# Designs tried in a protein design run: peptides against a protein of PDB entry 4GXB. Part 3

Target 1, 277 residues: chain A of PDB entry 4GXB
Amino acid sequence: VPTEEVSLEVLLSNGQKVLVNVLTSDQTEDVLEAVAAKLDLPDDLIGYFSLFLVREKEDGAFSFVRKLQEFELPYVSVTSLRSQEYKIVLRKSYWDSAYDDDVMENRVGLNLLYAQTVSDIERGWILVTKEQHRQLKSLQEKVSKKEFLRLAQTLRHYGYLRFDACVADFPEKDCPVVVSAGNSELSLQLRLPGQQLREGSFRVTRMRCWRVTSSVPLPSGSTSSPGRGRGEVRLELAFEYLMSKDRLQWVTITSPQAIMMSICLQSMVDELMVKKS

## One batch from the design tools (peptide; aimed at target 1 V204 C209)

Design b1_p8_7 (made by RFdiffusion4)
Pose (drawn by RFdiffusion4):
Order: C-alpha cells, then sequence, then structure tokens
Structure b1_p8_7 (pose): chain A 263 residues (1-190, 198-221, 229-277), chain P 8 residues (1-8)
C-alpha cells in the first residue's frame, strides 16, 4: 500500500471512539502506540492491550473476528473489507485477572478496564441475574471505579470473551451452544461443559471450500479440539462457528500465557 | 486445515 497519512477510528469495547492519525503502511504496533498516546496510556502498559478486528452488529455489540497480528496493517485490514460494519477495537488482551493489578495502578489503565467491564456486563459476557444486574448498575453510581472493578472480578465469566451463538457436537451432535473463552478454558453453555486448555492435546481449524452465496461466498468453519476426557481417553469436540479462527486465536493466547507463567 | 499442538 502506498504510504499516506489517514485518520483511523479505533473503538473501545463500549464503542467510544478514539481517532488517530496514522500511516496506511503502519503496522499493528505503530497503530497501538498511536492509540495509547492519544489516550495517555503509559508505554509500559501498552503490552496489556491489543487491537482486534470486529463486526459491529445492529445493536452495537461486537463479534470478534481476529486479534491483529504484528505484521498486519490495521488501516488496510479494516478498509479492505469494504464495509462500514467492520471496526478496529482496543481491548485488554491478557487472561489472568492478576494482571489487572498492574493495569489498575494507572488512572488510564483503570479507566479502560472499567469501561470494558461495564460493557461486558451490559452485553451479557459477564453472567449475572436480572436482579444482580440491577444492583450492579446501582453500585456503579455509588462506588469508585476501582471498587466496582474489584467487585466485577468476582463475577461469573469476568475476563471471558464471548462468541456468537453457534453449534457443537458436545454433548450431542448439532447442539446449539454459546462458547466463551477465559480462565484457561472453553466454556460451552448448551447445561454447561468446561474444557480446560491444559487438557487439550491439540486443536484444528478446518474450512469448506467457498460456496456460492445463499456477492459474498460462504464457508463452513469448524474448530475441533482433542480433549483428555479421562485417563488415556482422548475425544475430539467439534464446534461449528464462523468465528472458529478467533476461538483458535484465544486457545493459543491462553496456552501462551500459561507457558509464559510456567517459565 | 490448520493443526496446532499444545506445548503445555
Amino acid sequence: VPTEEVSLEVLLSNGQKVLVNVLTSDQTEDVLEAVAAKLDLPDDLIGYFSLFLVREKEDGAFSFVRKLQEFELPYVSVTSLRSQEYKIVLRKSYWDSAYDDDVMENRVGLNLLYAQTVSDIERGWILVTKEQHRQLKSLQEKVSKKEFLRLAQTLRHYGYLRFDACVADFPEKDCPVVVSAGNSELSLQLREGSFRVTRMRCWRVTSSVPLPSGGRGEVRLELAFEYLMSKDRLQWVTITSPQAIMMSICLQSMVDELMVKKS
Amino acid sequence: SSLTFNPY
């Protein structure tokens, strides 16, 4: 892409706009640094956050497509799709909430975690009852951002990433499920199954050839993971999802974080 | 198709 200065909108998890001037040839880290500079996020906290490509739904929710890799050009990644429904999003990119402590030591880092947690509750990524949700919106007005986040860290599925509803062959073939990734596991809500990353020997992403539109082709995508169900018993679990690649990226990210910790 | 093995 010829080098040219452009304006790029990067959204926070709640949809707040962050406008940055970047080059069409800037890579992911360059764009991330420009967003951090605009937000006054310290350099030493940039590594706790990443940029994601998402599809914004009619209701404003985001369906995560992929985390942008180091070699990617974010301006090109989003513009090449030729659709205003696709957005670049900044979100925390670690899994263990112990890292929240490092981020919350800074006012901007705290503000970012607070903003995405409020959105996570609103969008049902964090699981609360109707009554609890009512209480939380109230506590939100009455407590500091820090106190609100400490409470949120104890809520079901805090720190998880939620995927569009899809199907899986667990427990039975073609079961409708909601899949979420977090806390070193995949959660399948059918009843529930919890599949620990440490019990996955490997996982595979497969795709059909592109098919005519039922002007975009369609592809059937699957994420299958080989799971140690019990001693010396491995069983494949298959999820059929247009977000199979994002799920694979989350599994790799969670495995990588476990290994960094182990080291 | 892409296959990834878990190093953990």

Design b1_p8_7_s1 (made by RFdiffusion4, then SolubleMPNN; from b1_p8_7, 5 letters changed)
Fold by OpenDDE base, seed 5:
Structure b1_p8_7_s1 (fold): chain B 277 residues (1-277), chain A 8 residues (1-8)
Amino acid sequence: as target 1 above (277 residues)
Amino acid sequence: SLVFRNPL
């Protein structure tokens, strides 16, 4: 792509649009810096955020596709998909809520976290009780952003990224699940027929390894699962998990977001490695 | 497939 100045739209978690003028040849960091500048986010806080490729659903929800890599060209990455449903989103890219303290010290950082958190609650990524919801709404009405975040930090799945409903082979084959990544775990929420909602927690510290597999199902004479088009690429995330002492078991998640899940795992591992060093 | 080892 020839180097040209273009207007690039970057969305916040709440759908707020940030328009930046960049070069088509600008790499991810360049675009991120441009967004930061547009928002008046200080340079020392840029590292707490990343650009993500997402697919915007009909209801306005974001399905995270992947994190944009350092050497990617965000303009090219998003436009090459030739679909308006794909967007670039700015989101915090750390997991430990302790890092919120650094970000919240800045007005812009605070606003970004607040907007993201509000959105995550509204979208059901953060789980709230009725009473908690009431408290959050009260704080939101008062625009008490810091207090809102402090309360939110205590909530279940705060800081998690929620994925689209998918399928896992745990605890049973072809089990419908909702996967969320956060706090150094994959949370698998599932509801078996006639049962209450259950959650399985898979801590990354107990994952020996994981893999992403792409495959094209061969036309088997067996009834294709309803809703998957013929010849669609199937993505799977499989991780080898220490279920008990000296007992490793593979868990496989079938999801179009398997790549993003893997990125989350790597990101969580990386963050923990930094803390360990 | 891409395999990732967990260093933790």
Scores: peptide ipSAE 0.569, ipTM 0.966, DockQ to the pose 0.891
OpenDDE base, seeds 1, 2, 3, 4: peptide ipSAE 0.565, 0.568, 0.250, 0.563; ipTM 0.966, 0.966, 0.892, 0.966

Design b1_p8_7_s2 (made by RFdiffusion4, then SolubleMPNN; from b1_p8_7, 6 letters changed)
Fold by OpenDDE base, seed 5:
Structure b1_p8_7_s2 (fold): chain B 277 residues (1-277), chain A 8 residues (1-8)
Amino acid sequence: as target 1 above (277 residues)
Amino acid sequence: ELVFVNPL
């Protein structure tokens, strides 16, 4: 792509549009810096955020595809898909809520976290009871953004990224699940027939390894998964999990977001490694 | 196929 100045739209979690003038040749960090400048986010806080490629659903929700890598050209990465559904989203890129303290000290950082948190609650990424929802709504209307965030930080799945409904082979084969990544775990929510909602927690510290596979299913006489077209690429995330002492078991998640899940795992591991060092 | 080993 020839180097030229272009207008690039970057969305916040709440759908707020940030327009930046960048070069087509600008790499991810360059674009991120441009967005930060546009928002008046200080340089020392840029590292707490990343750019993500997402697919905007019909309802306006975001399906995260992947994190944009450093070498990528965001303009090219998004436009090459030739679909208006794909967007670039700015989101915080750390998992430990302790880092919120650093970000919240700045007005812009606070606003970004607030907007993201409100959106995550509205989209059901953060799980709230009816009473908690009432409290949050009241705080949203009458209290400071900081106080809102402090309450939100105590909520279930705060800071998690929620994926689209998919399938796992745990606890049973072809089990419909909703996967969320956060707080150094993958949370698998599932409802088996006639049963209440259950959650399986898979801590990254107990994952020995994981893999992402891409395959094209062969035409078989077996019923294809509902909603998958013939010949569509199947992505899977499999991780080897320490279920108990000296007992490793593979868990496989079949999802178009397997890559993003893997990125989340790596990101969580990296963050923990930093803390460990 | 991409395989990642967890250093933790």
Scores: peptide ipSAE 0.538, ipTM 0.961, DockQ to the pose 0.900
OpenDDE base, seeds 1, 2, 3, 4: peptide ipSAE 0.529, 0.535, 0.533, 0.533; ipTM 0.959, 0.961, 0.961, 0.960

Design b1_p8_7_s3 (made by RFdiffusion4, then SolubleMPNN; from b1_p8_7, 6 letters changed)
Fold by OpenDDE base, seed 5:
Structure b1_p8_7_s3 (fold): chain B 277 residues (1-277), chain A 8 residues (1-8)
Amino acid sequence: as target 1 above (277 residues)
Amino acid sequence: EVVFYNPL
């Protein structure tokens, strides 16, 4: 691709558009720096955020596809997909809420976290009770961003990424689940027929390994998931989990977001490794 | 297939 100056749109979690002028040859970090500059985010806070490739759904929700890697050219990465549904999103890229303290000290960082958190609550990524919702609304009306975040930090699934509904082989085969990643875990929410909503927690510290696989279902005998065309690539995330003492079991999630789930796992592991050092 | 090992 010839090096040209282009206008690139980067979205915040709430859909706010940030337009930056970049080169087509600018790598992820270059674009991230441009976005930071546009937002007046200080350089020392840039590392707390990343650019993500997402697919915007009809309702405006974001389905995270993957984190843009360092070597990638964001303009090329998004435009090569030749679909307007794909967007680049800026989001915080750490898991431990303790890092919020660093980000919140800056006005721009605070605003970014606030906007993201509001969006995550609105989209149901962060789970709230009726009373908590009332409190959050009150704080939002007062535009008390710090207090809002402090309350939000205590909420269930704060800082999690929620994935699209998918299928897992746990606790039973072909179980519809909603997977969320955060707090060094994969949370699998499921409702079995006639049962209450259940949540399975899979801590990354108990995962020995994980794998991402792609396969093309055979035409004969394969049940295609609703909405998937015949012969489409099936992505799976499988992780080997320590269920009990000396008992490892594979858990497999079938999802088009398997890559993103894997990225989240790696990211959580990396963050924990940093803390351990 | 890509396999990731957890160092933790």
Scores: peptide ipSAE 0.574, ipTM 0.966, DockQ to the pose 0.883
OpenDDE base, seeds 1, 2, 3, 4: peptide ipSAE 0.566, 0.572, 0.570, 0.570; ipTM 0.965, 0.966, 0.966, 0.965

Design b1_p8_7_s4 (made by RFdiffusion4, then SolubleMPNN; from b1_p8_7, 5 letters changed)
Fold by OpenDDE base, seed 5:
Structure b1_p8_7_s4 (fold): chain B 277 residues (1-277), chain A 8 residues (1-8)
Amino acid sequence: as target 1 above (277 residues)
Amino acid sequence: SQTFVNPL
């Protein structure tokens, strides 16, 4: 791609558009810096955010595809997909809510976290009771962003990324699940027929390893993945989990977002490694 | 396929 100046649209979690003038040759960090500058986010807070490639669903929700890597050219990465559904999104890229304290000290950082959190609640990524929802709405009406965030930080799945409904082989084969990543875990929510909502929590600290696999199902083979056409690439995330003392078991998630799930795992592990060192 | 070992 020739080096040209282009206008690139980057979305916030709430769908707010940030237009930045960048070069087609600008790498992820360059674009991120441009976005930060446009938002007046200070340089020392840039590292708390990342650019993500997402697919915008019909309802306006974002399906996270992957984090843009440092060597990537965001303009090329998004435009090469030749679909208007794909967007670049700015989102916080840390997991420990303790880092919110650093970000919240800045007005722009606070606004970003607030907007993200509101969106996450609205989209059901953060789970709230009716009473909590009322409290949050009250705070939102008062435009008390700090208090809103403080309350939100206590909520279930705060800071989690929620994935599209997919399939796992746990607890049973071909179980429909909703996977969420956060707080150093993968949460698998499932509702089996006639049963209440169940959650399986898989802490990353108990994962020995994980693997992303891509495969093309055989045309004659029964695809266990609902809704996939014949010949579509199947992505799976498998992780080896310490279920009990000295008992490792593989859990496999079949999802188009397997790559993103893996990125989340790596990111959570990396963050924990930093804390451990 | 790509395998990641957890260092934790």
Scores: peptide ipSAE 0.595, ipTM 0.968, DockQ to the pose 0.903
OpenDDE base, seeds 1, 2, 3, 4: peptide ipSAE 0.594, 0.594, 0.593, 0.595; ipTM 0.968, 0.968, 0.968, 0.968

Design b1_p8_8 (made by RFdiffusion4; failed a check: a repeat of another design)
Pose (drawn by RFdiffusion4):
Structure b1_p8_8 (pose): chain A 263 residues (1-190, 198-221, 229-277), chain P 8 residues (1-8)
Amino acid sequence: VPTEEVSLEVLLSNGQKVLVNVLTSDQTEDVLEAVAAKLDLPDDLIGYFSLFLVREKEDGAFSFVRKLQEFELPYVSVTSLRSQEYKIVLRKSYWDSAYDDDVMENRVGLNLLYAQTVSDIERGWILVTKEQHRQLKSLQEKVSKKEFLRLAQTLRHYGYLRFDACVADFPEKDCPVVVSAGNSELSLQLREGSFRVTRMRCWRVTSSVPLPSGGRGEVRLELAFEYLMSKDRLQWVTITSPQAIMMSICLQSMVDELMVKKS
Amino acid sequence: SLTFNPAF
């Protein structure tokens, strides 16, 4: 892509706009640094956040497509799709909430975690009852951002990434499920199954050839993971999802974080 | 694509 200065909108998890001037040839880290500079996020906290390509739904919710890799050009990644429904999003990119402690030591880092947690509750990524949700919106007005976040860290599925509803062959073939990734596991809500990353020997991403539109082709995508169900018993679990690649990225990210910790 | 889990 010829080098040219452009304006790029990067959204926070709640949809707040962050406008940055970047080059069409800037890579992911360059764009991330420009967003951090605009937000006044310290350099030493940039590694706790990543940029994601998402599809914004009619209701404003985001369906995560992929985390942008180092080699990617974010301006090109989003513009090449030729659709205003696709957005670049900044979000925390670690899994263990112990890292929240490092981020919350800074006012901007705390503000970012607070904003995405509020949005996570609003969009049902964090699981609360109708009554609990009512209480939380109230506590939100009455408590500091820090206190609100400490409470949120104890809520069900805090720190998880939620995927569009899809199907899986667990427990039975073609079961409708909601899949979420977090806390070193995949959660399948059918009843529920919890599949620990440390019990996955491997996972595979498969795709059908592109098919005519039922002007975009369609592809059937699957993410299958080989799971140690019990001693010396491995079983494949298959999820059929247009977000199979994002799920694979989350599994890799969670495995990588476990290994960094182990080291 | 196939990925093997080193944490396995």

Design b1_p8_8_s1 (made by RFdiffusion4, then SolubleMPNN; from b1_p8_8, 5 letters changed; failed a check: a repeat of another design)
Amino acid sequence: MTFENPVF

## One batch from the design tools (peptide; aimed at target 1 W210 L248)

Design b1_p9_1 (made by RFdiffusion4)
Pose (drawn by RFdiffusion4):
Structure b1_p9_1 (pose): chain A 263 residues (1-190, 198-221, 229-277), chain P 9 residues (1-9)
Amino acid sequence: VPTEEVSLEVLLSNGQKVLVNVLTSDQTEDVLEAVAAKLDLPDDLIGYFSLFLVREKEDGAFSFVRKLQEFELPYVSVTSLRSQEYKIVLRKSYWDSAYDDDVMENRVGLNLLYAQTVSDIERGWILVTKEQHRQLKSLQEKVSKKEFLRLAQTLRHYGYLRFDACVADFPEKDCPVVVSAGNSELSLQLREGSFRVTRMRCWRVTSSVPLPSGGRGEVRLELAFEYLMSKDRLQWVTITSPQAIMMSICLQSMVDELMVKKS
Amino acid sequence: EVHFNPAFE
């Protein structure tokens, strides 16, 4: 892409706009640093956040497509799709909530975690009852951002990433499910199954050839993971999802974080 | 595409 200065909108998890001037040839880290500079996020906290390509739904919710890799050009990644529904999003990119402690030491880092947690509750990524949700919106007005986040860290599925509803062959073939990734596991809500990353020997991403539109082709995508169900018993679990690649990225990210910790 | 988990137990 010829080098040219452009304006790029990067959204926070709640949809707040962050406008940055970047080059069409800037890579992911360059764009991330420009967003951090605009938000006054310290350099030493940039590594706790990443940029994601998402599809914004009619209701404003985001369906995560992929985390942008180091070699990617974010301006090109989003513009090449030729659709205003696709956005670049900044979100925390670690899994263990112990890292929240490092981020919350800074006012901007705390503000970012607070904003995405509020949105996570609003969008049902964090699981609460109708009554609890009522209480939380109230506590939100009455408590500091820090106190609100400490409470949120104890809520069901805090720190998880939620995927569009899809199907899986667990427990039975073609079961409708909601899949979420977090806390070193995949959660399948059918009843529920919890599949630990450390019990996955491997996982595979498969795709059908592109098919005529039922001007975009369609592809059937699957993410299958080989799971150690019990001693010396491995079983494949298959999820059929247009977001199979994002799920695979989350599994790799969670495995990588476990290994960094182990080291 | 296949990924092998180094954290497998």

Design b1_p9_1_s1 (made by RFdiffusion4, then SolubleMPNN; from b1_p9_1, 5 letters changed)
Fold by OpenDDE base, seed 2:
Structure b1_p9_1_s1 (fold): chain B 277 residues (1-277), chain A 9 residues (1-9)
Amino acid sequence: as target 1 above (277 residues)
Amino acid sequence: MTFVNPVFE
């Protein structure tokens, strides 16, 4: 791709558009810096955010595809897909809510966290009770962003990334689940026939390893995954989990977001390693 | 590709 100046659209979690002028040859960090500059986010806070490739669904929700890597050219990465469904999204890229303290000390950082959190609540990524929702709405109406975040930080699945409904082989084969990543875990929410909503928590520290695989289903095979057509590549995330003492079991999630899930796992592992060092 | 978890406990 020839080097030229282009206009690139980067979205916030709430869909707010940030237009930046960049070079087609600008790498991820260059684009991120451009976005930060456009937002007036200070340089020392840039590292708390990342650019993600997402697919915008019909309802406007984002299906996270992957984190843009350092060597990537965001303009090329998104435009090469030749679909307007694909977007670049700015989102915080740390897991420990303690880092919110650093970010929210800055007005722009605070606004970004606030907007993201509002969006996550609205999209059901963060789970709230009726009373909590009332409290949050009250704070939102008052534009009490710091208080809003402090309350939100206590909520279930705060800071989690929620994935599209998919299928897992746990607790039983071909079980529909909703996977969320956060707090150093994968949360699998499921509702089996005749049962109430259940959540399986898989802590990263109990995962010995994980892998992403891709396969092409047989022509005669049916795909259990909603929206997946015949002949489409099937992505799976499998992790070996310590279920109990000396008992390892593989859990496999079939999802087009398997790559993103793996990225989340690696990111959570990396953050944990920093804490241990 | 398989990733071995260094923080496995």
Scores: peptide ipSAE 0.593, ipTM 0.967, DockQ to the pose 0.947
OpenDDE base, seeds 1, 3, 4, 5: peptide ipSAE 0.590, 0.592, 0.591, 0.592; ipTM 0.967, 0.967, 0.967, 0.967

Design b1_p9_1_s2 (made by RFdiffusion4, then SolubleMPNN; from b1_p9_1, 5 letters changed)
Fold by OpenDDE base, seed 4:
Structure b1_p9_1_s2 (fold): chain B 277 residues (1-277), chain A 9 residues (1-9)
Amino acid sequence: as target 1 above (277 residues)
Amino acid sequence: MTFENPVFE
């Protein structure tokens, strides 16, 4: 693609559009800096955010595809897909809520976290009771954004990334699940027939390894994950988990977001490594 | 591709 100046749209979690003028040859960091400048986010806070490639669903929700890498050209990455459903989204890129303290010290950072949190609650990524929801609404109307965030930080799955419904082989084969990543874990939510909602927690520190694989399903093969067309490449995330003392078991998730899940795992691992150093 | 976890316990 020839180098030229273009207008690039970057979305916030709440769907707010940020238009930036960049070069087609600008790399991810260049675009991120442009977005930060447009928002008046200070340079020292840029590192707390990343650009993500997402697919916008019909309801306006985002299905995260992957994090844009440093060497990528965001304009090319998004336009090469030749589909308007693909968007670039700005989101915080850390897991430990302690880092919120740094971001919240700045007005723009506070606003970004607030907008993201409100969106995550509205989309059901953060799990709230009816009473908690009422409290949050009241705070949203009457209280400062800081107070809202402090309450939100205590909520279940705060800071998690929620994936689209998919399939896992745990606890049984071909089990429909909703996967969320956060707090150094993968949370698998499932509802078996006649059963209450159950959650399996897989801590990253108990994963010996993980892998992403792709395969082409046989035409007559077993149940395709809901929403996948026939003949589509199947992506799987498999991780070897320490179920009990000296007992490792593979868990496999079949999802078009397997790559994003792997990115989340790596990101959580990286953050844990920083804490251990 | 398999990723080994350095923080495995």
Scores: peptide ipSAE 0.597, ipTM 0.967, DockQ to the pose 0.945
OpenDDE base, seeds 1, 2, 3, 5: peptide ipSAE 0.596, 0.595, 0.596, 0.595; ipTM 0.968, 0.967, 0.967, 0.967

Design b1_p9_1_s3 (made by RFdiffusion4, then SolubleMPNN; from b1_p9_1, 5 letters changed)
Fold by OpenDDE base, seed 5:
Structure b1_p9_1_s3 (fold): chain B 277 residues (1-277), chain A 9 residues (1-9)
Amino acid sequence: as target 1 above (277 residues)
Amino acid sequence: MTFHNPVFE
């Protein structure tokens, strides 16, 4: 692609549009820096954020596809998909809420975290009780961003990334689940017919390994699941989990977001490694 | 592709 100056739209978690002028040849970091500059985010805080490729759903929600890699050209990455549904989103890219302290010290960082958190609550990524919701609403009305975040940090699944509903083979085969990644775990929420909501927690420290696989289902004559067209690529994330002492078991998640889940796992592992060092 | 976890305990 010839090097040209282009206007690139980057969205915040709340859908706010940030327009930046970049070169088509600008790599992910270059674009990120441009976004930071546009927002007046200090250079030392840039590392707390990443650019993500997402698919915007009809309701305006974002389905995370993957994190843009360093070598990528964001303009090319998004435009090559030839669909307006795909967007680039700026989001915090760390998991430990302790890092919020660094980001919150800056006005722009605070605003970014606040906007993201509000959005995550509104989207149900962060789980809140009725009372907590009331408190959050009150703080939001007062525009008490710091207090809002401090309360939010205590909430269930704060800082988690929630994925679209998918299928897992745990606890049973073909279980519909909602997967969330955060706090060095994968949370699998499931509701079986007539049962209460159940949650399985899979800590990354108990995952020996994981893999992403792609397969094309063979046209088996019988079970045309009505919704998946013949020949769609099936993505799976499988991880080998230490269920108990000396007992490893594979857990497999079937999801179009398997790649993103894997990226989250790697990211969580990387963060844990930094903490150990 | 299989990823081995260095923080596996």
Scores: peptide ipSAE 0.607, ipTM 0.968, DockQ to the pose 0.950
OpenDDE base, seeds 1, 2, 3, 4: peptide ipSAE 0.605, 0.607, 0.607, 0.605; ipTM 0.968, 0.968, 0.968, 0.968

Design b1_p9_2 (made by RFdiffusion4)
Pose (drawn by RFdiffusion4):
Structure b1_p9_2 (pose): chain A 263 residues (1-190, 198-221, 229-277), chain P 9 residues (1-9)
Amino acid sequence: VPTEEVSLEVLLSNGQKVLVNVLTSDQTEDVLEAVAAKLDLPDDLIGYFSLFLVREKEDGAFSFVRKLQEFELPYVSVTSLRSQEYKIVLRKSYWDSAYDDDVMENRVGLNLLYAQTVSDIERGWILVTKEQHRQLKSLQEKVSKKEFLRLAQTLRHYGYLRFDACVADFPEKDCPVVVSAGNSELSLQLREGSFRVTRMRCWRVTSSVPLPSGGRGEVRLELAFEYLMSKDRLQWVTITSPQAIMMSICLQSMVDELMVKKS
Amino acid sequence: EELHFNPAF
């Protein structure tokens, strides 16, 4: 891509706009640093956040497509799709909530965690009852951002990433499920199954050839993981999802974080 | 097909 200065909108998890001037040839880290500079996020906290390509739904919710890799050009990644429904999003990119402690030491880092947690509750990524949700919106007005976040860290599925509803062959073939990734596991809500990353020997991402539109082709995508169900018993679990690649990225990210910790 | 092996397995 010829080098040229452009304006790029990067959204926070709640949809707040962050406008940055970047080059068409800037890579992911360059764009991330420009967003951090605009938000006044310290350099030493940039590594706790990543940029994601998402599809914004009619209701404003985001369906995560992929985390942008180091070699990617974010301006090109989003513009090449030729659709205004695709956005670049900044979101925390670690899994263990112990890292929230490092981020919350800074006012901007705390503000970012607070904003995405409020959105996570609103969009049902964090699981609460109708009554609890009512209480939370109230506590939100009455408590500091820090206090609100400490409470949110104890809520079901805090720190998880939720995927569009899809199907899986667990427990039975073609079961409708909601899949979420977090806390070193995949959660399948059918009843529920919890599949620990440390019990996955491997996982595979498969795709059909592109098919004519039922002007975009369609592809059937699957994420299958080989799971240690019990001693010396491995069983494949298959999820059929247009977001199979994002799920694979989350599994790799969670495995990588476990290994960094082990080291 | 893309296959990944889990070192934390």

Design b1_p9_2_s1 (made by RFdiffusion4, then SolubleMPNN; from b1_p9_2, 5 letters changed)
Fold by OpenDDE base, seed 3:
Structure b1_p9_2_s1 (fold): chain B 277 residues (1-277), chain A 9 residues (1-9)
Amino acid sequence: as target 1 above (277 residues)
Amino acid sequence: ELVFENPVF
């Protein structure tokens, strides 16, 4: 692509549009810096955020595709898909809520975390009781952003990224699940017929390894997966998990977001490595 | 296939 000045739209978690003038040749960090400058986010807080490629669903929700890598050209990455449903989103890129303290000290950082958290609650990524929801709404009405975040930090799946409904082979084959990544784990939520909601927690520290695989399913006459057209690439994330003492078991998640799940795992591992150093 | 070994395991 020729080097040209272009207007690039970057979305916040709440769908707020940030328009930045960048070069088509600007790399991910260059675009991130431009977004930060537009928002008046200080340079020392830029590292707490990343740019993500997402697909906007019909309901306005974001399906995370992947984190944009350093070598990428965000303008090219999004426009090459030739679909208006693909967007670039700014989101926090750390997992430990302790880092919120650094970000919240700045007005812009606080606003970004607040907007993200409100959105995550509204989308059901953060799990709230009726009473908690009432408390959050009260704080939102008062525009008490710091207090809102402090309460939100105590909530189930705060800081998690929720994926689209998919399938896992745990606890049973072809089990519909909702996967969420956060707090150094993958959470698999499922409801078996006639049963209550169950959650499997898979801590990253108990994963020996993980893999992402891509396959083209043979045209089997079994219409088993609703909505996947014949010939769609099947992505899987599999991880080898320490279920008990000296017992490793593979768990496989079939999802179009398998790459994003793997990115989350790597990111959580990286953060844990920093804490150990 | 991409395999990632976990250093924190």
Scores: peptide ipSAE 0.571, ipTM 0.966, DockQ to the pose 0.928
OpenDDE base, seeds 1, 2, 4, 5: peptide ipSAE 0.568, 0.570, 0.569, 0.569; ipTM 0.966, 0.966, 0.966, 0.966

